# Peptides against a protein of PDB entry 7Q4I: the designs that were tried, part 241

Target 1, 281 residues: chain A of PDB entry 7Q4I
Amino acid sequence: HENSTIAERLYSEVRVLCWIMTNPSNHQKKARHVKRTWGKRCNKLIFMSSAKDDELDAVALPVGEGRNNLWGKTKEAYKYIYEHHINDADWFLKADDDTYTIVENMRYMLYPYSPETPVYFGCKFKPYVKQGYMSGGAGYVLSREAVRRFVVEALPNPKLCKSDNSGAEDVEIGKCLQNVNVLAGDSRDSNGRGRFFPFVPEHHLIPSHTDKKFWYWQYIFYKTDEGLDCCSDNAISFHYVSPNQMYVLDYLIYHLRPYGIINTPDALPNKLAVGELMPEI

## One batch from the design tools (peptide; made by RFdiffusion4, then SolubleMPNN)

Design b2_p30_7_s2 (from b2_p30_7, 15 letters changed)
Fold by OpenDDE base, seed 1:
Structure b2_p30_7_s2 (fold): chain B 281 residues (1-281), chain A 30 residues (1-30)
Amino acid sequence: as target 1 above (281 residues)
Amino acid sequence: DEEEKKKKEEEEKKEKEKKEEEEKLAKLFS
């Protein structure tokens, strides 16, 4: 028997709405597997699409399909969340339909922060945005105040936020959020290990799997090592996770246990004041 | 102009390299 008491407490105290970026062609192929795996651990799960799907709980956003519309879809998704769901959660996660997320580890990272703090977290990249921006594929999580500032202050102002639907979605939201003083938080653990990953576990865990010339090493805001020290024991997300791998990860993380090993969770940190951040490591 | 052009070229490069990596990953799991 597992003791879930702390996870249940965090489920209640750190409410997460997860929205999944998808399209009609991926509803059955990808998005349904998110709903059947990690998405069931969100306090609320919404699929953002161009077509409604009542089996999936997919919303038809007023956007076209295609890569050039991802930024448009993100803007409309956050408008929809603000209008209908801003009080349903404290934190608002964007993920792709091939992102896997350990929601309990995200709640643990978010626990000390106030939802009224204008902050967001993810895999921080350094180019294009002075404070950095969060990788779209790894998923990123906004506080309730960050969503409010994005929708109410940034989106209506073409000087603060790009009005067209073109550009890299993750960069454009990063620019908009910076322009309304939403802080790009540090998602690393107390050992300086990353929690949000823009690739599958294998790419991070296997030493020398990537060439040092690979763009990722130029984009990553914080230097990370390869191998087992790459990743927090409380890692939050991985990207490019196939539907089959989602079920494997669900089994490995939530069902497979080494007999006789009991993992005792670390003590929860003290809660921060509104506007206070954890020290960068 | 030149800085926006450079940002656009870097964004296009990032998207291309990300797609190439996605295609490699898809092959590793096929």
Scores: peptide ipSAE 0.018, ipTM 0.576, DockQ to the pose 0.057
Fold by OpenDDE base, seed 5:
Structure b2_p30_7_s2 (fold): chain B 281 residues (1-281), chain A 30 residues (1-30)
Amino acid sequence: as target 1 above (281 residues)
Amino acid sequence: DEEEKKKKEEEEKKEKEKKEEEEKLAKLFS
């Protein structure tokens, strides 16, 4: 018998709306598997698409399909969330339909923060945005205040936020958020280990899997070690997770247990004041 | 122009590396 009491508490106290970037061709192929796995652990789950799907709970955004419209989808998704769902959660996760998320670990990371703090978290990248930006693929989570500032202050102002739908989605939202003083948080654990990963576990866990010239090492804001020290024991997300891998991860994380090993969760940290961040590591 | 071109080339490179990784992983879990 697992004691879920703390996870249940965090589910109530750290409400997460997950929105999934998808398209009509991926509703059945990818998005459905998110809904059947980790997406169930969100307080609210919405699929952002160009077509409505009532079985999936997909919203038809007023955007075209294709990679050139991802920024358009993100803008319209957050407008939709702000209009319909801003009070349904405290935190608003963007993920792709091939992102896997351990929502409990995200709630643990977010617990000390006020949702009224203008902050967002993810895999922080250093290029293009002075404070950094969060990798789109790893998923990123905005506070309620960050969503408000994005939608109300940034999006209506072409000087603060790109009006066109072109550009890298994650970079463009990162610019917009910086321009409205939304802070790019540090998502690392107390050991300095990353929690949001723009690749699958294998890519991060295997030392020397990538050339040192791999773009990721130039993009990552915080230096992380390769191998077993790459990743927090409380890792939050992985990207490029196939539908089959989602079920494998769901089994490994939530069902498979080594007999006689009981992990006791650490004590919850103290809550931070509004506008306060965790100390830099 | 040149920064946008580099950014596009890096995005295309990331997308290619993405597809190659998705294909490798699809084979690993097949």
Scores: peptide ipSAE 0.038, ipTM 0.711, DockQ to the pose 0.052
Fold by OpenDDE base, seed 4:
Structure b2_p30_7_s2 (fold): chain B 281 residues (1-281), chain A 30 residues (1-30)
Amino acid sequence: as target 1 above (281 residues)
Amino acid sequence: DEEEKKKKEEEEKKEKEKKEEEEKLAKLFS
């Protein structure tokens, strides 16, 4: 017997719109597998592309294809969300078409926060942006107020937000959000373990798999360890997840259970006031 | 300012190296 009562409560109280960064060549190869796995657990799922696809629920954004247009897609995606969907959710997740997300764990992290708090969460990186920015590949989630500030206050002002479509999309949105006082939140759990991961689980879980000179150790905002202590038991996302690995993760997380082990969920934290953040660990 | 230009070029270089290493890791775990 599965008891989903608390997950169902969080599904109603912490509404998440997930938008997936994709392109027409990946609609069938990647994006479709997001829709068939973790994307079904979002309150709203939208694929942001350059071509419409009614089977996928893909939107044709007014942007060209190519790596140099990812920032353009991110700007137009959030404009589209603000115009059509700002009231459909409380939180707005960007993910790639090879990101896997445990949406219930994201709702648990977001539960104490007001969607009217100007905050966003993800894998925080320290370069280029004083408060840090969230890794694009790990996915990042904006509050409703963060989306409003981004679209209404930042995007119309070339001094606050880059008007051209060039640059690293995650860095550029991070600069824009900082310039409108959207806070780069701490997504770590109560043990200081990360929840958003810019790589597959294997890269984070295997000790000494990467050289200590690897850029990631210089980019992470919070110091983290390798191995089993790298990652929260309530981890939210992984990147570079193949279509086949999405189904494996979906099975392992939602279906596979060790017989005789009963998980008791932690108590929900108290809700914070508007503008209040959880204490940094 | 030449110093600001150098800093920007170093930041752009680091971001390129980051993306190249991400692509290498993606191939290792795919």
Scores: peptide ipSAE 0.025, ipTM 0.615, DockQ to the pose 0.105
Fold by OpenDDE base, seed 3:
Structure b2_p30_7_s2 (fold): chain B 281 residues (1-281), chain A 30 residues (1-30)
Amino acid sequence: as target 1 above (281 residues)
Amino acid sequence: DEEEKKKKEEEEKKEKEKKEEEEKLAKLFS
C-alpha cells in the first residue's frame, strides 16, 4: 500500500488545471494517451483543439490548424480558461500532446507560492525576452493571477501582446507576460537541478557529446549539467514523449519500486506571501 | 561484428531521430 497522504493534501491545496495543446489528427494518436496516463492526475484536464471530441473532452477553439496558429490557439485557450475555469484551479499548466508531466512534483514546486502571485514556471530560456520565457514543449504553468493579467491586461492591448497569430508561441506569451509584470520564476530545485525538460529523459540523462554549439545550451537560462545531475529527483516534465513512452514512464514513476527502499518526502517549505519568490540558487 | 553493426544502426537511428526532432523544433520557431 502506498502512503499518498501528502500527495492527496497537495492535490487539494495546489489545484492544477492542465490544458493540452492538440489537433484533430492527434486526438486518437497522442492526446488520448495523455488522458490515460499523467493527465488523470490533474484536478482538471482539458484538450484544446480545433474540433470538439466528447470522448477526449476536447474543446473546439476558434482557430485554424497548423504551426503558424499555435500562438492563436494559446491565446484562445487562456481566454476559454479565464471565462469558464479561472476558479476551478490555482495553477494552469500548458502542455503538448507529447509532453509527460509528474503533477505531484509540480504541486510540490508550486506549494510555497500564492496563486495570487503573478508568476509562471517552466524550462526558462534566455533569448528574445529580458526576464526569459518558458519553453513551450516542456510545458509551463501560470498562477491564477498570471492568467488574469494575461487575458485581461495583455491580450486586449496590441502594445503589450501580439494581436497576430504568427510567431513562436512560447516567446510571444513570454513577451506578453513580461509586459504585464508576470514574473518568470525559477523552477530549479534546492540543488539547482532543472524540473521542466524540453526533451525526452534520454536526451537529458545521457551525457551526449552534444556539440557545444547545440542551440539548447545557448537558449537555457540557467546553466545545467548533462547526465544524472541534469535533472531534479522531483522532475516535472519531459517533451517528445511518444504515446508508448507515456505508459512506460507512468509504470516506472508510479508502479515500479525497488524493494526495501523507502523514500521519505522532504518537509513542505513555508508558504510565501503574495508577490514573494523563492530565492534564486 | 554483429554487435558493432547493431550499435552503429542504433546510433544512426538516434542521430536521425535527433535530426527529425531538431527539424520539428526549427519548424516550431520559424
Scores: peptide ipSAE 0.015, ipTM 0.476, DockQ to the pose 0.092

Design b2_p30_7_s3 (from b2_p30_7, 15 letters changed)
Fold by OpenDDE base, seed 5:
Formats: structure tokens, C-alpha cells, sequence
Structure b2_p30_7_s3 (fold): chain B 281 residues (1-281), chain A 30 residues (1-30)
């Protein structure tokens, strides 16, 4: 019997609404596999689409399809969440239909923080936004206060938030959030290892896989070591995960156990005050 | 009376929600 007592406590104390960015062509091909794997571990799971799908629990947002509408979809998704679901969770994760998320590790990272703190977390990138922004593919999580500020303060003001639907989704939300004093948090563990990853585990774990000239090394806000030290033992997300790899990861993380090795979870840190962040490492 | 009933209803809804979340957790990790 796995001792799930801490995970159960975190499930109740750190409530996460996950919204999945998808489209009608991906409902069966990708989004369904999120629902059947990691998405079931969210307190609430919603698929944000342009078409309703009652089997998937997909919402038809008033947006067109295509890469140029991702920012429009993100704005409408957070409006929908604010109107219908702002009290259903404490934290609000955006993920893609090819993102895999270890929700328990995200709850562990978020546990110290108040949902009334205007903060968001993800894979922090350096360009375009002074405080940084979170990579869209790795997924990013907003506090309840961050969602409130985004929807109520930023979105209605064209000076604070881009009114058109064009641009890089992750950059545009990053600008909007900065303009309403939502803090771009540090998601690294106590060893300085990243938790949110914009690629599959293989691309991060194998140093030789990417040339040092690869854009990622210029975009990362925090320097990350190459190799096994790239990634936290409490990693939260990976991107470009195929539907088949979601089931493989689900098996490896939740079912496959080395016999006789018992991992004792670390003690939970103390809770922070409202507006307080973890000290920089 | 009305404020006390409202507090009791809010506390009842909170307990029902906590029990539903506990059941969902048990189903996920059973």
C-alpha cells in the first residue's frame, strides 16, 4: 500500500484546475490521452477548444483555430475560468495537449505559496519580458490572484494587455502579467534544478542532444546544468510528449517501482505569507 | 437566525465538497 497521506493532503490544500489548450482535430488524437493519463490528477480538468465536446469536457471558446489564435484562446480561456471556476481551485495550470504534468510535484512546489499571492510559475524565459515569462509548451500555473489580475485588470486595458489575438501566447501573457504586478516566480528546486521543461525528458537528460547554439540555452532565465543534473527529482512537466509516451510516463512514474527502494517524501516547507516568495537560490 | 442558517449551509457545502474531493482522490490512487 503506497502511503498517499501527503498526496491526499496536498490534493485538498493545493487545488489545481488544469486547462488544456486543444483544437477539434486533436480531441481524439491528443486531448483524450491527457484526460486518460495525467489530467485525471487535476482537481478540475477543462479542455479549451473552438468546438464543444461533451465526451472530452471541451469548451467552445469564441476563437478561431490556428497558431495565430493561441493568444486569443488563452485570453478567452482565462475569462471563462474567472467567470465559472475562479473558486473551484487555488491554482490554474495552462498546458498543451502534448504536455505531460506530474501534478503532485506541482502541488509540492506550490504548497508554501498563498493563492492570494500574485505569482505564476513555469519554465522561465529571459527575452521580451523584463522579469521573464513562462514557456507556453512547458505549461505555466497562475495563482487565483494572478488570474483575477489578468482578467479584471490586464485584459480590459489595451495599454496593459494586447487586444488582438496575434503574437506568441506565452510572451503576451507574460507582458500582461508583468503589467499588473504578477511576479514571475522561480520554479527551481532547492538544488537549483528545473521543474518545468519545454521538451521531452530525453532532450534535457542527454547533453549531446542539443547544440550549445540551440535557442533554448539563450532563452532560459536560470542557467541549467547539462545531464542528469538538468532536472529536479520533483520535475513537473515535459512538452512534445506523444500520446503513447503519456501512457509510458504514467506507467513509469505511478506504477513501476524498484523492489526494496522506498522513497520517503521530504517534509513540507513552512507556508509563506501573502506576497512572500521563496528566497532566491 | 438567518445568518446562523447561512453559516450552517456554507459549512455543510464545505464539508460536502471536502468529502467529494476525498472520494475523487481515493478513486485516482486506488
Amino acid sequence: as target 1 above (281 residues)
Amino acid sequence: DEEEKKREEEEKKKKEKEEEERKKFAELYS
Scores: peptide ipSAE 0.160, ipTM 0.628, DockQ to the pose 0.008
Fold by OpenDDE base, seed 4:
Structure b2_p30_7_s3 (fold): chain B 281 residues (1-281), chain A 30 residues (1-30)
Amino acid sequence: as target 1 above (281 residues)
Amino acid sequence: DEEEKKREEEEKKKKEKEEEERKKFAELYS
């Protein structure tokens, strides 16, 4: 029997609503596998679609399908969350239907922060937004106050937030959040290692897997290494994870154990006051 | 005092939510 006492405490103290961006063609192909794997570890799980699906718990948002509507889906998803679910969680994760998330590692990262602090976390990119923005594919998590500011202050104002549904979803929310003083947090661990990843583990873990001219190296806000030093031991997310790989990751992370090795969890950090951030590393 | 009653109700609601989340955790990791 594993000692889950700290995970239980974090599950109650760091409540996460996960919303999954999907579409009707992916409900059975992708989204169902999120629900059967990592999505079950969220305090609440909602699938945001253009069609209702009662088996999946999918919501029909008033948006069309296609890449040009992703920003429209994100706006309507957060409106829906604010109207129906703002008190159901402390933190609000966006993920794709091919994102895998270790929710316990996300709770550990979020534990010191107040949900009333206007902050969000993810894989920080430097282009287009002065403070940076979080990569859409890696998933990103907003505090309750960040959701409030986004929906109540940013979305109603076309000068603060793009009214059109076109554009890069992650860039557009990043602009809106910056315009209402929601801070783009540092999600790196105490060793400066990343926690949110816009690709599969293999692409980050294997040295020289990508050309140095690859756009990612120009987009990352913080310098990252390749190989085993790429990634925190408490990594939170990976993107482009196939349905089959989600079950493999679930097995490797939650079931497979080396005999005779017991992981002792690190001590929880002190809680920060409202508006305080951890020092950047 | 109306402020004291409001604080007691907020603390009660907090404890009820924490208990509900503990039940969901037990169901997930049992």
Scores: peptide ipSAE 0.137, ipTM 0.633, DockQ to the pose 0.008
Fold by OpenDDE base, seed 2:
Structure b2_p30_7_s3 (fold): chain B 281 residues (1-281), chain A 30 residues (1-30)
Amino acid sequence: as target 1 above (281 residues)
Amino acid sequence: DEEEKKREEEEKKKKEKEEEERKKFAELYS
């Protein structure tokens, strides 16, 4: 009995390719549970690995495994997407195999933007990159134009983009994207609440869960409060979500309903011109 | 004539793609 008419419209108008950062040891342990939960709500789902897995739809990228190769894997993943899938979607989400994503909320955030606008969204961090960069764990989404600029303009130029595979993946892509004038968007809702989260819901929702000296409070680009006001009602992602927690979140978000409470979605905003952004709050 | 045919073909391809995405949505949320 759910009215899915707006969600159906957004599924067709705001097409998302999700690529999942994984490895062969996590195909069965983690990645399969992404495929069985939130990943099914992407218009296209691809697992980026070092080994092929036909059951998972995993791609073997020409990279080694380990944390020191994450930047290499991200570069090869976006090259693969550009070569094979650039027209399959309008937006291209990177997520980890322990990221949970509410894809409908991401489509709602992205709806006003042109995929030809050079922009990307996520949990914005302020260090290392002047405009900021998006946290790797929370997941980040590139427009089609952002992918084009990254692959065609940034990656071939060692002055614009790091040629080696070392470094923090999210920082290095953030530098590359800045150097080709891809804008680090504001993903906050109209109340200034975040949508992309680099931790589990509990970590953000519980007041004083972290020391004020915790690195996160120094890294966040936008000041946010703790507690229930931390998080948008249209939150998009959480990180460090276990396989079991993915099924719990899937049940709570898509199946569990308080009887007699009808939530009517807000009206869709006006579409922006190419190159136009929503006003910063 | 040729530019109009090209626009009609592009509009047809767009409608076919939107219909395919609607079918995928129906399969996902059924």
Scores: peptide ipSAE 0.158, ipTM 0.638, DockQ to the pose 0.008
Fold by OpenDDE base, seed 3:
Structure b2_p30_7_s3 (fold): chain B 281 residues (1-281), chain A 30 residues (1-30)
Amino acid sequence: as target 1 above (281 residues)
Amino acid sequence: DEEEKKREEEEKKKKEKEEEERKKFAELYS
């Protein structure tokens, strides 16, 4: 039996609401597999859709379906969370129905931060937003204060936040959050390794898998390498994960163990004051 | 005192919520 005492403490002290971006056509194809795998490890799991599904725990948001409505769905999802669930968690993760998340690693990253700090984390990209923005596919997590500022201060003001539902969802929320002084945090570990990934593990772990001209290398805010040194040992998310790959990842991460290798968890860092960030590396 | 009753009810609700979260955790890692 593994010692789960630290994981239990983090589950209680770093409460995460996960909302999953989905649609009615993906409830059975994708979203149910999130619910059966990593999504069960969230303190609260909600599927944000255009149709209600009581088996899935899906919410029908007042938005249409399609790529042009993703920003509209994100706005309505955070309004719904603020109205019904703002006190149910300390942190609020957006993920896609093909994002896989190691929630324990996310709690470990978030542990030093106050949920009253206006901050959010993810795979930081540098274009379009001065402080950067978080990649939509890798998933991103807002503090409770970041959600409050987004819903109460940004969304009601067309000068701060785009009222139209068009545009790149991740860029538009990044602009809104910057305009209300929500900080784009650094998700890297103490070795400078990334934790949120906009692709499958294979695409990050295999050297020279992508062309040097691939847009990702121009978009990434922090320098990153390919290969085994690309990724934190405490990585949080991967994108484009198929339903079958979710079960494989669940088995590999939570069940498969090399005999005789004992991992001792690192000590928890000191908690930061409200408004403090970890030093950039 | 009505404030003391309110504090006791809030503390009871907090303990009930902590116990519910502990049960959910046990179900996830059993």
Scores: peptide ipSAE 0.109, ipTM 0.589, DockQ to the pose 0.008

Design b2_p30_7_s4 (from b2_p30_7, 15 letters changed)
Fold by OpenDDE base, seed 5:
Structure b2_p30_7_s4 (fold): chain B 281 residues (1-281), chain A 30 residues (1-30)
Amino acid sequence: as target 1 above (281 residues)
Amino acid sequence: DEEEKKKKLEKEEEEKKKKEEEEKLAELYS
């Protein structure tokens, strides 16, 4: 019997709305598998699409399809969330329909933070945005205050936020959030290990799997080690996870147990004041 | 001129990043 008491507490205290970036062609192919796996562990799960799907709980955003409209989808998704769901959660996760998320680990990371703190977390990249921005593929989570500032302060102002739907979605939201003083948080664990990953576990866990010239090493805001030290034991997300791999990960993380090994969770950290961040590591 | 060069470089880096992500995706799903 697993003791889920602390996870249940965090489910109540750290409410997460997950919105999934998808499209009509991926509703059945990808998004459905998110709904059937890790998406069940969100307090609210919404699929943001260009077409409504009542089986999926997909919302038809007023945007076209294609990669050039991802920024448009993100803007409309957060407008929709702010209008309909801003009180349904404390934290608002963007993920792709091929992102896998360990929501409990995200709640653990978020627990000390006030949702009224203007902060967001993810895999922080250093280019284009002075404070950094969060990788779109790894998924990123905004506080309620960050969503409010994004929608109410940034989006209506073309000087603060790009009005056009073109551009890299993750960079553009990062620029907008910086312009409204939403802080790009540090998502690393106490050992300095990353929690949000823009690739599958294999690409992070296997040393020298990528050339040192690979863009990722130039983009990462925090230096992370390769190999076993790449990743927190409390990792939150991986990207490019196939539908089949979602079920494999779901099994490995939530069902497969080494007999006789019991992991005792660490004590919850102290809650931070509004506007306070964890110390830099 | 310098801001346009910066935006061009940013766009070229974004396109390069996207292409490298697409290639890796293709390798992962092949």
Scores: peptide ipSAE 0.018, ipTM 0.541, DockQ to the pose 0.062; fails the geometry check
Fold by OpenDDE base, seed 1:
Structure b2_p30_7_s4 (fold): chain B 281 residues (1-281), chain A 30 residues (1-30)
Amino acid sequence: as target 1 above (281 residues)
Amino acid sequence: DEEEKKKKLEKEEEEKKKKEEEEKLAELYS
């Protein structure tokens, strides 16, 4: 028998709406497996598509399909959230239909922060945006205030936010958020280990799996080590996770236990004031 | 735009790595 009391408390105190970027061709192939695995641990789960799907709980956004419309879909997704769901959660996660997320670990990271703090978290990249931006594939989470500023202050102003639907969605939202003073938070743990990952666990955990010339090492905002020290014990997300791997990860994380090993959770940190951030490590 | 070229290269390298990993996984189960 597991003691879930702290996880249940965090589920109530750190409410997360997860929205999943998908398309009609992926509803059955990918998105359904998110709904059947980690997505069930969100306080609210919404699939953002170009077509409605009542079995999936997919919303038809007024956008076209294709790679050039991802930024358009992100803008319309956050408008939809702001109009219909801004009070349903404290935090608003974007993920892809091949992102896996440990929502309890995200709630633990977010616990000290006020939802009224204009902040967002993810895998921080350093190019294009002065404060950095969050990798689209790893998923990124906005506070309620960050969503408000994005939709109300940034999106209506072409000088603050790109009006067309072209460009990389993660960089474009990163520019918009910076322009309305939403802070790019540090998602690393107390040991300086990453929590949001733009690749599968194998790419991060296996030493020398990537060439040092690989773009990722030039893009990552915080230097991370390779191997087991790459990743927090409280890691939040991985990208490029196949539907089968989602079920494997769900089993490994939530069902598989080494007999006789009890993991005692760390004490929750003190809550921060509005506008206060944890010190960067 | 150099930024758009860089973003395109990023996405192509991410997709390439995903494919290489899917291929390695397929080889491991063959």
Scores: peptide ipSAE 0.023, ipTM 0.574, DockQ to the pose 0.044
Fold by OpenDDE base, seed 4:
Structure b2_p30_7_s4 (fold): chain B 281 residues (1-281), chain A 30 residues (1-30)
Amino acid sequence: as target 1 above (281 residues)
Amino acid sequence: DEEEKKKKLEKEEEEKKKKEEEEKLAELYS
């Protein structure tokens, strides 16, 4: 017997709109597998593309295709969300069509926070942005107030937010959000373990899998260890997840159970006031 | 000999995967 009572409570109290960055060539190859796996656990799921796809629930944004347009897509995606969906959720996740997300773990992390707090979460990187920015590949989640500030205050002002569509989308949104006082939150668990990962579990879990000279160790905002201590037991996301690995992860996380081991969920933390953050660890 | 070749191939595939990740990120941050 599965007891989902607390997950069902969080599904209602911590509403998440997930938007997936995709393109027409990836609708069938990648995005469809997000819809069939973890995307079904979002309160709302939207695929942001350059072409409409009614089977996928894909939106045609007024942007061209190509890597140089990812920032353009991110801007238009959040404009579209603000115009049509700002009240459909409390939190707004960006993910790629090869990101896997454990939405229940994200709701658990977000539970104490007010959606009216100007905050966003993800895998925090330290370069280019003083407060840090969230890795695009790991996915990042904005509060409703963060979306409002981004769309209403940042995007209309070329001094606050880049008007052209060029540049790293995650860095550019990070600059825009900083310029409107949206806080780059700490997504680590109570043990200081990361929750958002820009790579597959294997690359984080295997000690010395990466050279210490690997760019990631220079980019991470918080010092993290390798091995099992790299990653929260409540990890939220992984990137570079193939379509087949999405189904493997979906099976391992939601179906595979060790017989005789019962997990008791931790108590929910107290809710924070508007503008209040959890203490940094 | 075969186990060392297998470990070497696994390591080369891991290094290739890392390099593809580094290249994807270098392109994201360029």
Scores: peptide ipSAE 0.012, ipTM 0.437, DockQ to the pose 0.098; fails the geometry check
Fold by OpenDDE base, seed 3:
Structure b2_p30_7_s4 (fold): chain B 281 residues (1-281), chain A 30 residues (1-30)
Amino acid sequence: as target 1 above (281 residues)
Amino acid sequence: DEEEKKKKLEKEEEEKKKKEEEEKLAELYS
């Protein structure tokens, strides 16, 4: 029998709405596997698409399909969330239909923060946005106040937020959020290890897997190492996770246990006041 | 070959990112 008492407490105290970026061609191929794995651990799960799917719980957003519409879809997704679901959660995760998320680890990271703090978390990248922006593929999580500022203050103002649906989704939301003083948080653990990953675990865990000239090393906001020191023991997300790998990860994380090893959870940190951040490491 | 699949995925990701960067750059200079 697992002792889930702390996880159950965090499930109630740190409510997460997960919205999944998908399209009609991926409902059966990818999105349903999110619903069957990690998505079931969200307090609310919504699939944002261009077509309704009642089996998936997919919403038809008023957007076209294709890569050039991802920013448009993100804007409409957050409008939809703000209109219908802003009080259903404290935190609002964007993920792709090939992102895998350990929601309990995200709740642990978010626990000290007020949802009224204008902050968001993810894999922070340094280009294009002064404070940085969060990688779209790794997934990113907005506080309730960040969603409010994005939808109410940023989106209606073409000077603060791009009106067109073109552009890189992650950069454009990052610009908009910076322009309304939503802080790009530090998602690293107390050891300085990353929690949100824009690739599969293998790409981060294997030393010298990528060339030193690989764009990722130029984009990452915080210095990170390769190998086992790349990744927090409380890692939150991985990207480019195939449907089959989602079930493998779900088994490895939630079912596979080394006999005789009992993990004692760390104590929960003190809660921060509204507007306070954890000190950067 | 898993290594060929890996290199193909990395190349497709690099080409995807390069195209997204070129599109971002085109939009910044547009």
Scores: peptide ipSAE 0.019, ipTM 0.508, DockQ to the pose 0.053; fails the geometry check

